# Designs tried in a protein design run: peptides against a protein of PDB entry 5TUV. Part 10

Target 1, 107 residues: chain A of PDB entry 5TUV
Amino acid sequence: KEVIDRLRYLKAEIEDLELKERELDQQKLWLQQSIKNVMDDSINNRFSYVTHEDICNCFNGDTLLAIQAPSGTQLEVPIPEMGQNGQKKYQINLKSHSGPIHVLLIN
Target 2, 107 residues: chain B of PDB entry 5TUV
Amino acid sequence: AQECQNLEVERQRRLERIKQKQSQLQELILQQIAFKNLVQRNRHAEQQASRPPPPNSVIHLPFIIVNTSKKTVIDCSISNDKFEYLFNFDNTFEIHDDIEVLKRMGM

## One batch from the design tools (peptide; aimed at target 1 I67 V77, target 2 F93 D97)

Design b1_p11_1_s3 (made by RFdiffusion4, then SolubleMPNN; from b1_p11_1, 7 letters changed)
Fold by OpenDDE base, seed 4:
Structure b1_p11_1_s3 (fold): chain B 107 residues (1-107), chain C 107 residues (1-107), chain A 11 residues (1-11)
Amino acid sequence: as target 1 above (107 residues)
Amino acid sequence: as target 2 above (107 residues)
Amino acid sequence: FIYSGDLSYVK
């Protein structure tokens, strides 16, 4: 029967897709750990920086703040609301738990 | 049959989810490559210069970039230990992570 | 550019 054959085919394909998805999940986990290991390497960490020129080449015409903060630093950007003078307020809140935050002005 | 239709929908859903996971995996691969290229570039540059860059000339990962108009007024409140920063802007701003910066740099 | 606070300036 065509319907039965189609059902069998679909079920088999879905099973194969489940295996593929699990494979991708494992690959993602492995790669995430690999990236972490590479970034945590002492030599790589020493050279894990960008220059003022790099940033300026990426962004033109505006004032730029470079905020260097430890991993895990909390970043909050509240929804803009009206201030006391009827002006919208735009805010960034940063909170680190593992070290000081460093802010650089790039012009 | 209705069962076949249901399985077809599920099959398509799984295919789309797998596609999304494949895309995410590729992004992670590109992130790792970008980071390795950054490290390689910096190592080569420092070897050529025979010295590391001045401490205040580079931005160490991880970081974010905030860009806003040159006319934007920025107020910053900092805790004594520099673990907490509160920024107030009188106009809109954009935030970019280090991954995006590396992409823009062509890493 | 007008700001208040403790910011490090990189030229």
Scores: peptide ipSAE 0.104, ipTM 0.883, DockQ to the pose 0.039
OpenDDE base, seeds 1, 2, 3, 5: peptide ipSAE 0.073, 0.090, 0.076, 0.081; ipTM 0.881, 0.878, 0.879, 0.883

Design b1_p11_1_s4 (made by RFdiffusion4, then SolubleMPNN; from b1_p11_1, 6 letters changed)
Fold by OpenDDE base, seed 4:
Structure b1_p11_1_s4 (fold): chain B 107 residues (1-107), chain C 107 residues (1-107), chain A 11 residues (1-11)
Amino acid sequence: as target 1 above (107 residues)
Amino acid sequence: as target 2 above (107 residues)
Amino acid sequence: FIYSGDLSYIK
């Protein structure tokens, strides 16, 4: 009976966990849509920016590129390979489908 | 019993998935809060200045930041419509999304 | 590609 009772308990708990997981899935979907709506709002969009100072405060001592690209832009970073002179090459490939890409150099 | 052990393993697996989903949900909540705080900051700043910032002084979302050594040589090729960018670096670099930047900004 | 090294600089 101990085994039977344990099995019953575990099955009931798993059922509760299934409900909890579905609840979290729904909450995630709702929140994702909420974030999208907030970001797409015309007023919020107008103020959705950071400054040069903001970036410099986050990253010090390096050359910084700020790449502004529309949502959905493809970003590819190939595995580094040896170049013609035996030097490894490091690359970033960007492909936009909905608008131009803008690149800013920050020193 | 073997069945009991199997259910206990399943229970633990589900608990871990739920924990992961809870963490992901928390990150989404923080993203939304960070964005709202950013908008609020910028609105307040522009109200105080009584004007919007110059177009070349801000980086509009969405964006990514690429940081590399000041000694890194960067070559960039751009398509005629600016929909495609090819970057070549002679050294390593790091990429950070706007979400991470907002976190570093303390939003 | 038409342009090379065309970056906007922010100080």
Scores: peptide ipSAE 0.110, ipTM 0.885, DockQ to the pose 0.041
OpenDDE base, seeds 1, 2, 3, 5: peptide ipSAE 0.082, 0.084, 0.088, 0.102; ipTM 0.882, 0.879, 0.883, 0.882; seed 5 fails the geometry check

Design b1_p11_2 (made by RFdiffusion4)
Pose (drawn by RFdiffusion4):
Structure b1_p11_2 (pose): chain A 104 residues (1-83, 87-107), chain B 106 residues (1-49, 51-107), chain P 11 residues (1-11)
Amino acid sequence: KEVIDRLRYLKAEIEDLELKERELDQQKLWLQQSIKNVMDDSINNRFSYVTHEDICNCFNGDTLLAIQAPSGTQLEVPIPEMGQKKYQINLKSHSGPIHVLLIN
Amino acid sequence: AQECQNLEVERQRRLERIKQKQSQLQELILQQIAFKNLVQRNRHAEQQARPPPPNSVIHLPFIIVNTSKKTVIDCSISNDKFEYLFNFDNTFEIHDDIEVLKRMGM
Amino acid sequence: FVYEGYHGFIK
């Protein structure tokens, strides 16, 4: 039949696709690890910053609010319901205080 | 028969997912070279100048919140711990450290 | 940052 070996063919391709994902899952997990190792060298943390000019060049006009918090800080944004609509940001930081810079 | 319809849908799924994973894979590479160059760029600027800590500098990780000039922004801290509440009377946008690094080049 | 909730405001 046309269908029974449309199966055997498809069932012979997904394992190549399955192993390709396993490989891509391993590559991604120790690429992320290599990224963690670079952003926590003490020398590299020293220069891991951006200036006002950089932000202004990438955001034309308006009011800009820069919010800095430690890693793992959670940011929760509810739906714009009505109660006047509510536009709000719920920030939760367990590892430390947050720093807010008003960009001009 | 429906074992044929199930695997064709599953195949495309795996394909569409494996493709997106290869995309975020190179984005992660781009994230590292952008971070490396950003560090190298700041070191070079310090040899021609040190900028003060609370001003003119934003450390990673961070977010950029963009809203209209006529928008009022409120910051509230309550009795509950490890909580921050920002209110806006109008719409806003949130951008990440990764995107700003891309917009600046590397 | 870990994002939660409504993702319409996020770029």

Design b1_p11_2_s1 (made by RFdiffusion4, then SolubleMPNN; from b1_p11_2, 7 letters changed; failed a check: a repeat of another design)
Amino acid sequence: FIFSGDLSYIK

Design b1_p11_2_s2 (made by RFdiffusion4, then SolubleMPNN; from b1_p11_2, 9 letters changed)
Fold by OpenDDE base, seed 2:
Structure b1_p11_2_s2 (fold): chain B 107 residues (1-107), chain C 107 residues (1-107), chain A 11 residues (1-11)
Amino acid sequence: as target 1 above (107 residues)
Amino acid sequence: as target 2 above (107 residues)
Amino acid sequence: IIFSGDLSYVK
């Protein structure tokens, strides 16, 4: 009887959790679409930028590359491997499908 | 009973997923707020200056930041249409997305 | 994430 009651309780709770999880999934989709809409707004898009000063204030002591690319651009960072010259390769591969990529050097 | 234990494990797994999804939603909200704050800042700044910033002085979203040592040698190969970029580094590097940058900016 | 791809091994 006690075990049966516990089983019933657990099954009911799991059912409630399933409903909650689906609710959260829908909310995530809504928020993602909301963010997209905000960013795609013509006025917001006009002012959606940071300055060199902004970047320099976020990082110190290093060489900085700012890479502007369209959403959906493919970014690949291969596993470092030994090159022919005995140097490990550290590489970034970028592939855009919807527009050009722009690079700025910030020091 | 064994069945009770199995359901308790399942319940805990679902609770953890729900917690993670709640955290992800909060992060999305913060991203949206940060973006709106950025836009507001830039609009105000341009109004005060009565001009837009120079074209090459700003980095438009979306972007990433690559930071590496000042001693790192960077080679870049670019396609004719600028849709493909290959970066080669002789040392390690870090990549940061624009969301993280906005956080560091305090947006 | 803005870019799609493998961000592994970035350090």
Scores: peptide ipSAE 0.097, ipTM 0.881, DockQ to the pose 0.374
OpenDDE base, seeds 1, 3, 4, 5: peptide ipSAE 0.072, 0.076, 0.078, 0.062; ipTM 0.884, 0.884, 0.884, 0.882

Design b1_p11_2_s3 (made by RFdiffusion4, then SolubleMPNN; from b1_p11_2, 7 letters changed)
Fold by OpenDDE base, seed 4:
Structure b1_p11_2_s3 (fold): chain B 107 residues (1-107), chain C 107 residues (1-107), chain A 11 residues (1-11)
Amino acid sequence: as target 1 above (107 residues)
Amino acid sequence: as target 2 above (107 residues)
Amino acid sequence: FIFKGDLSYIK
């Protein structure tokens, strides 16, 4: 009897959790679309930028590259391997399909 | 009862998934808020200045930031149409997306 | 740092 009651309770709770998970999935999809709509708005797009000062305040005195690329641009960072003369090589590969990539140097 | 144990394991798995989904949803909410705050800041700043910022002073979204040591040697190969970039570094680097930058900015 | 390539600089 106690085992049966526990089984019934667990099954009911799992059912509630399934509903909650579906609710969260729908909320995620809705919010993702909302974010896309906000970013695609012409007025918002006009003001969707950061300044040189913003970036400098976020990072300390290293060499900084800002890479502006269209959405969907492929970014590949291969695992570092030994290059010629035993020096490790570190690489970034970028490929855009919808527009040119722009690279900026900051400090 | 093996069935009770199985359901308890499933319950725990579902609870963890829900927790992860709740965290992901929270991040999306913060992203939307950060973007809206960025737009609001920039609109207000341009209104106060009565002009847009100089074109070479801002970085438009979407972008990524690459930071590396000042001693790092960087070479870049660019396609004719600027759709493809190949970066080579002689030392390690870090990559940060625009979302992380907005977080660091306190948006 | 040393850069070899085409970069736009923002100040």
Scores: peptide ipSAE 0.075, ipTM 0.884, DockQ to the pose 0.040
OpenDDE base, seeds 1, 2, 3, 5: peptide ipSAE 0.068, 0.063, 0.046, 0.053; ipTM 0.882, 0.878, 0.880, 0.881

Design b1_p11_2_s4 (made by RFdiffusion4, then SolubleMPNN; from b1_p11_2, 8 letters changed)
Fold by OpenDDE base, seed 2:
Parts: sequence; structure tokens; C-alpha cells
Structure b1_p11_2_s4 (fold): chain B 107 residues (1-107), chain C 107 residues (1-107), chain A 11 residues (1-11)
Amino acid sequence: as target 1 above (107 residues)
Amino acid sequence: as target 2 above (107 residues)
Amino acid sequence: FIFSGDLSYVK
């Protein structure tokens, strides 16, 4: 029957899509590892920086903080709540486990 | 007929997920390219200048950029070992990662 | 801009 044939076709296609998805997952893992390897290379690491000018060119106006932190540093931005003054508190929490955090003011 | 419809929905769901994963892979590739371009730029620049940039003039990866109004008051509490930071803002702010910065730089 | 805390300034 036509419906049976359609069902068979769809099931086969879904199976093919499952294989494709697994392939993409593996490719992602490979690429992520590749990026890590490139960034961890001693020569690349030496030149892994941006300048003050770079940042200023990317953002216009306002005040900018550049926060340099080791990989794996935890970044927490809690939901704003009312503070003691009746003002919403906007907060950033940083916790590093592998090294000190460095902050630069760009204005 | 109902089973056929269910499988068609499932097929579409998988197709969309695959599309998303393909897009994510493309972004990762672009990130790696951007990083390599950054390294190449900096390496060339230092070769031409015959010296590295001053230590406090550059921001080493990984980093984040916090953007807020010039009117915003920022309070920062730092642990003695500089492993923990607490930022308090009296107004809203934006956070941008180094990947976005590299994109804005045209890397 | 008003800041309270330890911060390195880059102009």
C-alpha cells in the first residue's frame, strides 16, 4: 500500500539522518579539540592577544572593562534583584581556579 | 496515516537539528580562522616593531569585555589572591566574549 | 564613570 511504502521510506530516511547527526557530533568534538590544540600551542599562545586600539575600534562610547581570566573561570550573572536602596542590583561574579584575574579599564 | 504524520514531524525535527549543528560547526571553523589570523597579525606586527607590546597594553585571551554607560558606577571587590571578583553596577551592562571581539575586528 | 576597587587603566 502507498502508506506502507511511505512509512518505509520515512523510517529509512530517519535512520540516515541519525547517522548524519552522529557524524556531525564527532566532527564538532574533533574541531573543538583542534581549536584547543591551536590555542595551547606555545607560539600561538604568545601572540594570543588584542590591543587597546582593537577594543576601542569594536565598541563606541560608554565605559569598557577588559577582564582577562584563565580558561575555566566561572562567570556568574545573577538575575537582577532589588537592592537595599530599592535599586536593582546588577552584578558579575568571577571565580578562577587556575590563576589570577586581571582587569583593565578602557575609556 | 497517523504514524506517517508522526514520522514526518520527527524527520523535520531531525533535519532542523542537523542544520543547527552544521551552522555551529561553521562558526567553530570561523573562530579558528579568526584566531589564526590574530596570531599572524600580532606576530607580523612584533617582527616589524622588533619588540613586543608593553605588557599592560594588551589583553591576552581568553577575556571578556564589559560594556556599560559612562554614568554607571562600578564597585569591584577582589579577593587577596585575585582569584575571585565581585562587580556591582548601579545600571545595566553588556558582556562580550573574545570570539565576538575577533569577529568585530574582522579577523 | 566612577569606579571603586582595584583596576588597571589603559588609555
Scores: peptide ipSAE 0.088, ipTM 0.883, DockQ to the pose 0.040
OpenDDE base, seeds 1, 3, 4, 5: peptide ipSAE 0.044, 0.066, 0.064, 0.055; ipTM 0.878, 0.879, 0.880, 0.881

Design b1_p11_3 (made by RFdiffusion4)
Pose (drawn by RFdiffusion4):
Structure b1_p11_3 (pose): chain A 104 residues (1-83, 87-107), chain B 106 residues (1-49, 51-107), chain P 11 residues (1-11)
Amino acid sequence: KEVIDRLRYLKAEIEDLELKERELDQQKLWLQQSIKNVMDDSINNRFSYVTHEDICNCFNGDTLLAIQAPSGTQLEVPIPEMGQKKYQINLKSHSGPIHVLLIN
Amino acid sequence: AQECQNLEVERQRRLERIKQKQSQLQELILQQIAFKNLVQRNRHAEQQARPPPPNSVIHLPFIIVNTSKKTVIDCSISNDKFEYLFNFDNTFEIHDDIEVLKRMGM
Amino acid sequence: FIINDEGGFYK
């Protein structure tokens, strides 16, 4: 039949696709780890910053609010319901205080 | 028969997912070289100049909140701990550290 | 940042 070996063929490709994903899952997990190791060198943390000019060059006009918080800080944004509509940002930081810079 | 329809849908799924994983994989690589160059760029600027801490500098990780000039922004802290509440009377946008690094080049 | 956006404001 045309269908029974449309199976055997498809069932012979997915394992190549399955192993390719396993490989891609391993590559991603220790690429992320190598990223974590670089952003926590004490020397590299010293220069891991951006200036006002940089932000202004990438955001034309308007009011800009820069919010800095430690890693793992959670940011929750509810739906713009009505109650006047509500546009709000819920910020939860357990590892430390947050720093807010008003960009001009 | 429906074991044929199930695997064809599953195949495309795996394909569409494996493709997106290869995309975020190179984005993660781009994230590292952009971070390395950003660090190298700041070191070079410090040899021609040190900028003060609370001003003119934003440490990673961070977010950028963009809204209209006529938009009023309120900041509220309550009795509950580890909570921050920002209110806007109008729409806004949130951008990440990764995107701004891309917009600036590397 | 761990972002949970139900409003669709994140870019």

Design b1_p11_3_s1 (made by RFdiffusion4, then SolubleMPNN; from b1_p11_3, 3 letters changed)
Fold by OpenDDE base, seed 5:
Structure b1_p11_3_s1 (fold): chain B 107 residues (1-107), chain C 107 residues (1-107), chain A 11 residues (1-11)
Amino acid sequence: as target 1 above (107 residues)
Amino acid sequence: as target 2 above (107 residues)
Amino acid sequence: FIIKDYGGYYK
């Protein structure tokens, strides 16, 4: 009796949670689209940048590479493996499909 | 009953996913706010300066920041169309996206 | 960016 009642309660609760999760999924999609629309706006796009000073204030003491590329650009970092020279290979592979990649050295 | 335990585990799993999704939504909201603040800052700054910044003095979104030791040797191979980049490092590095940078900027 | 960081360097 108690088990049956608990099962019924749990099933009902899980159903409610499924609805809540779907609601959150929908909200995420809408918000992502909203962000995209805001960023793609011509006026906003014109002013969507950070300065050299901004980056320097965020990072110090290191060599900094700023890599600007179109949205959707693929960035791959393979697992470092030992090379033939006995040194691990640390690599970044970039591939853009929509436009050129721009690299700025900040030091 | 075993079925009751299974449902309770499922309920807990769903609750955790919901919590994670709520957190992700909050981050997206903050991203949108940060972007709007960035645009507003830049618009105001350019109005005060009565000119846009030099092209190579700013980093347009979307971008990433790669930071590594100043002692790190970096080699870069670029395709003819600049759509593909291969970076080789002789030491470790870190990657930071524009979202994190905006957070560090306090946007 | 679509980041595939197999080395764990993405922050």
Scores: peptide ipSAE 0.502, ipTM 0.905, DockQ to the pose 0.969
OpenDDE base, seeds 1, 2, 3, 4: peptide ipSAE 0.053, 0.090, 0.053, 0.488; ipTM 0.880, 0.879, 0.881, 0.904

Design b1_p11_3_s2 (made by RFdiffusion4, then SolubleMPNN; from b1_p11_3, 4 letters changed)
Fold by OpenDDE base, seed 5:
Structure b1_p11_3_s2 (fold): chain B 107 residues (1-107), chain C 107 residues (1-107), chain A 11 residues (1-11)
Amino acid sequence: as target 1 above (107 residues)
Amino acid sequence: as target 2 above (107 residues)
Amino acid sequence: FIIKDKGGYFK
């Protein structure tokens, strides 16, 4: 029967897709670890920076804050709430657990 | 036929997830390449200058860039150990991670 | 960074 044959085909294909998806998941983990290793290398870490010029070339006309913090630093942007005076509250909360946070005014 | 239809929907869902994961892998590869290019650029630049850049002239990874209007008033509260920051803005802002910055830099 | 952006400001 056509339907039965289609069902068998689809089930087999789904199994193949599951294998493919698992392969991609493993590749992602590998790449993430690879990037981490490259960035954590002492020599690479020494040169892992951008300049003020770099940032200025990427943005224009606005105030720019550069926030450097350790990996894993938590950044929270709450939903803007209306203040008592009718002004919406726009804020950023930063929490680091492994080192200090450094802020630079670029523009 | 209903089971067949259900499996076809599931098949399509899995195909879309696979496509998304493939795209994510491509982005990770680009991140790695961009970082390596950044390191190479900086190493070469420091070799030519025969000195490292001034400490406050560069932004070390990982970092984020906060972009807001020149007219935006920014208040910052800092913990004693600089592990916690609270930024208050009187207007909207944008956040850009270091990955995006490297992309904009053409790394 | 672990970003929790409820406002959609992250680009």
Scores: peptide ipSAE 0.419, ipTM 0.903, DockQ to the pose 0.967
OpenDDE base, seeds 1, 2, 3, 4: peptide ipSAE 0.395, 0.395, 0.414, 0.254; ipTM 0.902, 0.899, 0.902, 0.898; seed 4 fails the geometry check

Design b1_p11_3_s3 (made by RFdiffusion4, then SolubleMPNN; from b1_p11_3, 4 letters changed)
Fold by OpenDDE base, seed 3:
Structure b1_p11_3_s3 (fold): chain B 107 residues (1-107), chain C 107 residues (1-107), chain A 11 residues (1-11)
Amino acid sequence: as target 1 above (107 residues)
Amino acid sequence: as target 2 above (107 residues)
Amino acid sequence: FIIKDKGGVVK
C-alpha cells in the first residue's frame, strides 16, 4: 500500500516535471531569437564593441590576443602533442567562411 | 519495488536537466542585458565625443580573448585572405568569449 | 565562434 502510494506520487511528479521542462525549452527558443534580433539590428551592430581599456581592466599581467571574426567561425583547440623539440604543442586553429579574421595584441 | 526505484531515477534525471536548463536560461537573460548595456554605453560615449572611435581601437563582437603568460612564445600563420589562422603556443593558454568579458566588465 | 576544445585550453 505504501509502495503503491509512492508510485502514484512519483508518476504525478514526473508529469509535472515534464511540463516544466517543455516550458523551459520554449522560453529558451524565444530568448535566443530575441537575442539574435537585437544583435542583428543595424544600430546595435554599430555599437557592439569593447575597447582596449575594457579588456585591460578585465585581464592584466598576461599576453592578451583579441580575435574578432564573423559569427560561425570555427575555433579548434587540438589535444596537445609533443613537438619535434620535445615541447608540447598548444594550438588554435581558426577558420572563417564568411569573412576575414582580425587579431589584435592588447598587451 | 523495482518500478519505484526506476521512477525515482527518472525523476532525479529530470530534475537535474531542469536545473541545468534554468541556469542556461538565466545566462541568456544576462547576456541580452549585458549586450544592451554595452550598446547604450557606446552610444553615449560617441555622442559625447561627437565621433566614432578610431579604427583598430575597438574590438567588435563576436570576439574571443586569448590570454597566456608573458613568457609564452606565440607563432601565427595567416592565409592571404585572412580566413584561416594557425596559432602555435609553447605553453598553455586560456580562452574567454565575449560573453564572459562583458560579465567581467560589469555590463 | 564555434569552439571545439579538445583539451588544449586551461580554464
Scores: peptide ipSAE 0.403, ipTM 0.901, DockQ to the pose 0.741
OpenDDE base, seeds 1, 2, 4, 5: peptide ipSAE 0.387, 0.388, 0.385, 0.397; ipTM 0.901, 0.900, 0.901, 0.902

Design b1_p11_3_s4 (made by RFdiffusion4, then SolubleMPNN; from b1_p11_3, 3 letters changed)
Fold by OpenDDE base, seed 5:
Structure b1_p11_3_s4 (fold): chain B 107 residues (1-107), chain C 107 residues (1-107), chain A 11 residues (1-11)
Amino acid sequence: as target 1 above (107 residues)
Amino acid sequence: as target 2 above (107 residues)
Amino acid sequence: FIIDDKGGYYK
């Protein structure tokens, strides 16, 4: 029967897709670890920076804050709430667990 | 027939997830390349200058950039240990991670 | 990230 054959085919294909998806998941993990290793290398770490000029060239005319925070730092941007005076509250909450946060005014 | 349709929907869903994961892998590869290019650039620049850049002239990874209007008033509260930062803005802002910055830099 | 986009853990 056509339907039965289609069902068997689809089930087999889905199994193959599951294998492919798992392969991609493993590759992602590998790449993430690879990037981490490269960034954590002492020599690379020494040169892992951008300049003020770099940042200024990326943005135009706005006030720019550069926030250097350790990996894993929690970043919270609450949904803007209306204040009692009718002004929306725009906020950023940062919480680090592994080191201090450093903020620079770029522009 | 209904089961066949359900499996076809599932198949399509899995295909889309696979496509998304492939795209994510490509982005990770680009991140790694961008970082390596950044390191190479900085190493070369310091070799030419025969000195490292001034400490406050560079932003070490990882970092984020917050950009907002020049007219935006920013209030910042900092914990004693600088592990926690609370920013208040009277207007909208944008946040850009270091990965995006490297992309904008053409790394 | 934008104003109304809740963040998470920074890389």
Scores: peptide ipSAE 0.083, ipTM 0.888, DockQ to the pose 0.191
OpenDDE base, seeds 1, 2, 3, 4: peptide ipSAE 0.076, 0.081, 0.081, 0.075; ipTM 0.886, 0.885, 0.886, 0.886

Design b1_p11_4 (made by RFdiffusion4)
Pose (drawn by RFdiffusion4):
Structure b1_p11_4 (pose): chain A 104 residues (1-83, 87-107), chain B 106 residues (1-49, 51-107), chain P 11 residues (1-11)
Amino acid sequence: KEVIDRLRYLKAEIEDLELKERELDQQKLWLQQSIKNVMDDSINNRFSYVTHEDICNCFNGDTLLAIQAPSGTQLEVPIPEMGQKKYQINLKSHSGPIHVLLIN
Amino acid sequence: AQECQNLEVERQRRLERIKQKQSQLQELILQQIAFKNLVQRNRHAEQQARPPPPNSVIHLPFIIVNTSKKTVIDCSISNDKFEYLFNFDNTFEIHDDIEVLKRMGM
Amino acid sequence: SYKPEGFKKTL
């Protein structure tokens, strides 16, 4: 039949696709690890910053609010319901205080 | 028969997912070279100049909140711990450290 | 970019 070996063929490709994902899952997990190791060198943390000019060049006009918090800080944005609509940002930081810079 | 329809849908799924994983994989690589160059760029600027800590500098990780000039922004801290509440009377946008690093080049 | 369509994110 045309269907029974449309199966054997498809069932012979997905393992290549399955192993390709396993490989891609391993590559991603120790690429992320190599990224964590670089951003926590003490020397590299010393220069891991951006200036006002950089932000202004990438954001034309308006009011800009820069919010800095430690890693793992959770940011929760509810739906713009009505109660006047509510536009709000819920910020939870357990590892430390947050720093807010008003960009001009 | 429906074991044929199930695997064709599953195949495309795996394909569409494996493709997106290869995309975020190179984005992660781009994230590292952008971070390395950003660090190298800041070291070179410090040899021609040190900028003060609370001003003119934003440390990673961070977010950029963009809204209209006529928008009022409120910041509230309550009795509950480890909580921050920002209110806007109008719409806003949130951008990440990764995107700004891309917009600036590297 | 992100809009206020209701979501959760970890920095």

Design b1_p11_4_s1 (made by RFdiffusion4, then SolubleMPNN; from b1_p11_4, 4 letters changed)
Fold by OpenDDE base, seed 5:
Structure b1_p11_4_s1 (fold): chain B 107 residues (1-107), chain C 107 residues (1-107), chain A 11 residues (1-11)
Amino acid sequence: as target 1 above (107 residues)
Amino acid sequence: as target 2 above (107 residues)
Amino acid sequence: SYTPDGFSITL
């Protein structure tokens, strides 16, 4: 009897959790669309930038590459393999299909 | 009963997924706030300067940042149309998206 | 520093 009651309770709770999860999924979609709309706004787009100073302040002392790529660009970091000289190869591969990629070196 | 145990496991899985989704939703909210703050900052700065920044002095969103040691040697191969980039590093590097940069900026 | 490896993402 206790087990039966527990089963009923758990089933009811799971149904409530399913509803909650679907609600969160919908909220996520709405917010993602909202962010997209805000970023695509012409006025916001005009001011959607950071400065070299901003970046340098975030990563002091490092060599920095800023990569601007169109949406849909594929970024790949292969598993490092040992080169002929015995050194691991650290690589980034970028491939765009919709437009040019722009890279800035920041010191 | 075995069914009760199965439902308890399912309940726990759903609770964890909900928790993760709640966290992701909060992150998206912060992203939107950070972006709006960035836009406001830049609008104010340009208004005060009475001019836009030089084109090559800013990094427009979206972007990613690759940071590595100042000692790291970076080789870059670029396709003729700039649709494909291959970076080779002789040491480790980090990749950061624009969202993380905005966080580090305190936006 | 950390090098993420063995992954592919779409920007």
Scores: peptide ipSAE 0.468, ipTM 0.894, DockQ to the pose 0.643
OpenDDE base, seeds 1, 2, 3, 4: peptide ipSAE 0.430, 0.462, 0.459, 0.463; ipTM 0.890, 0.892, 0.892, 0.894; seed 1 fails the geometry check

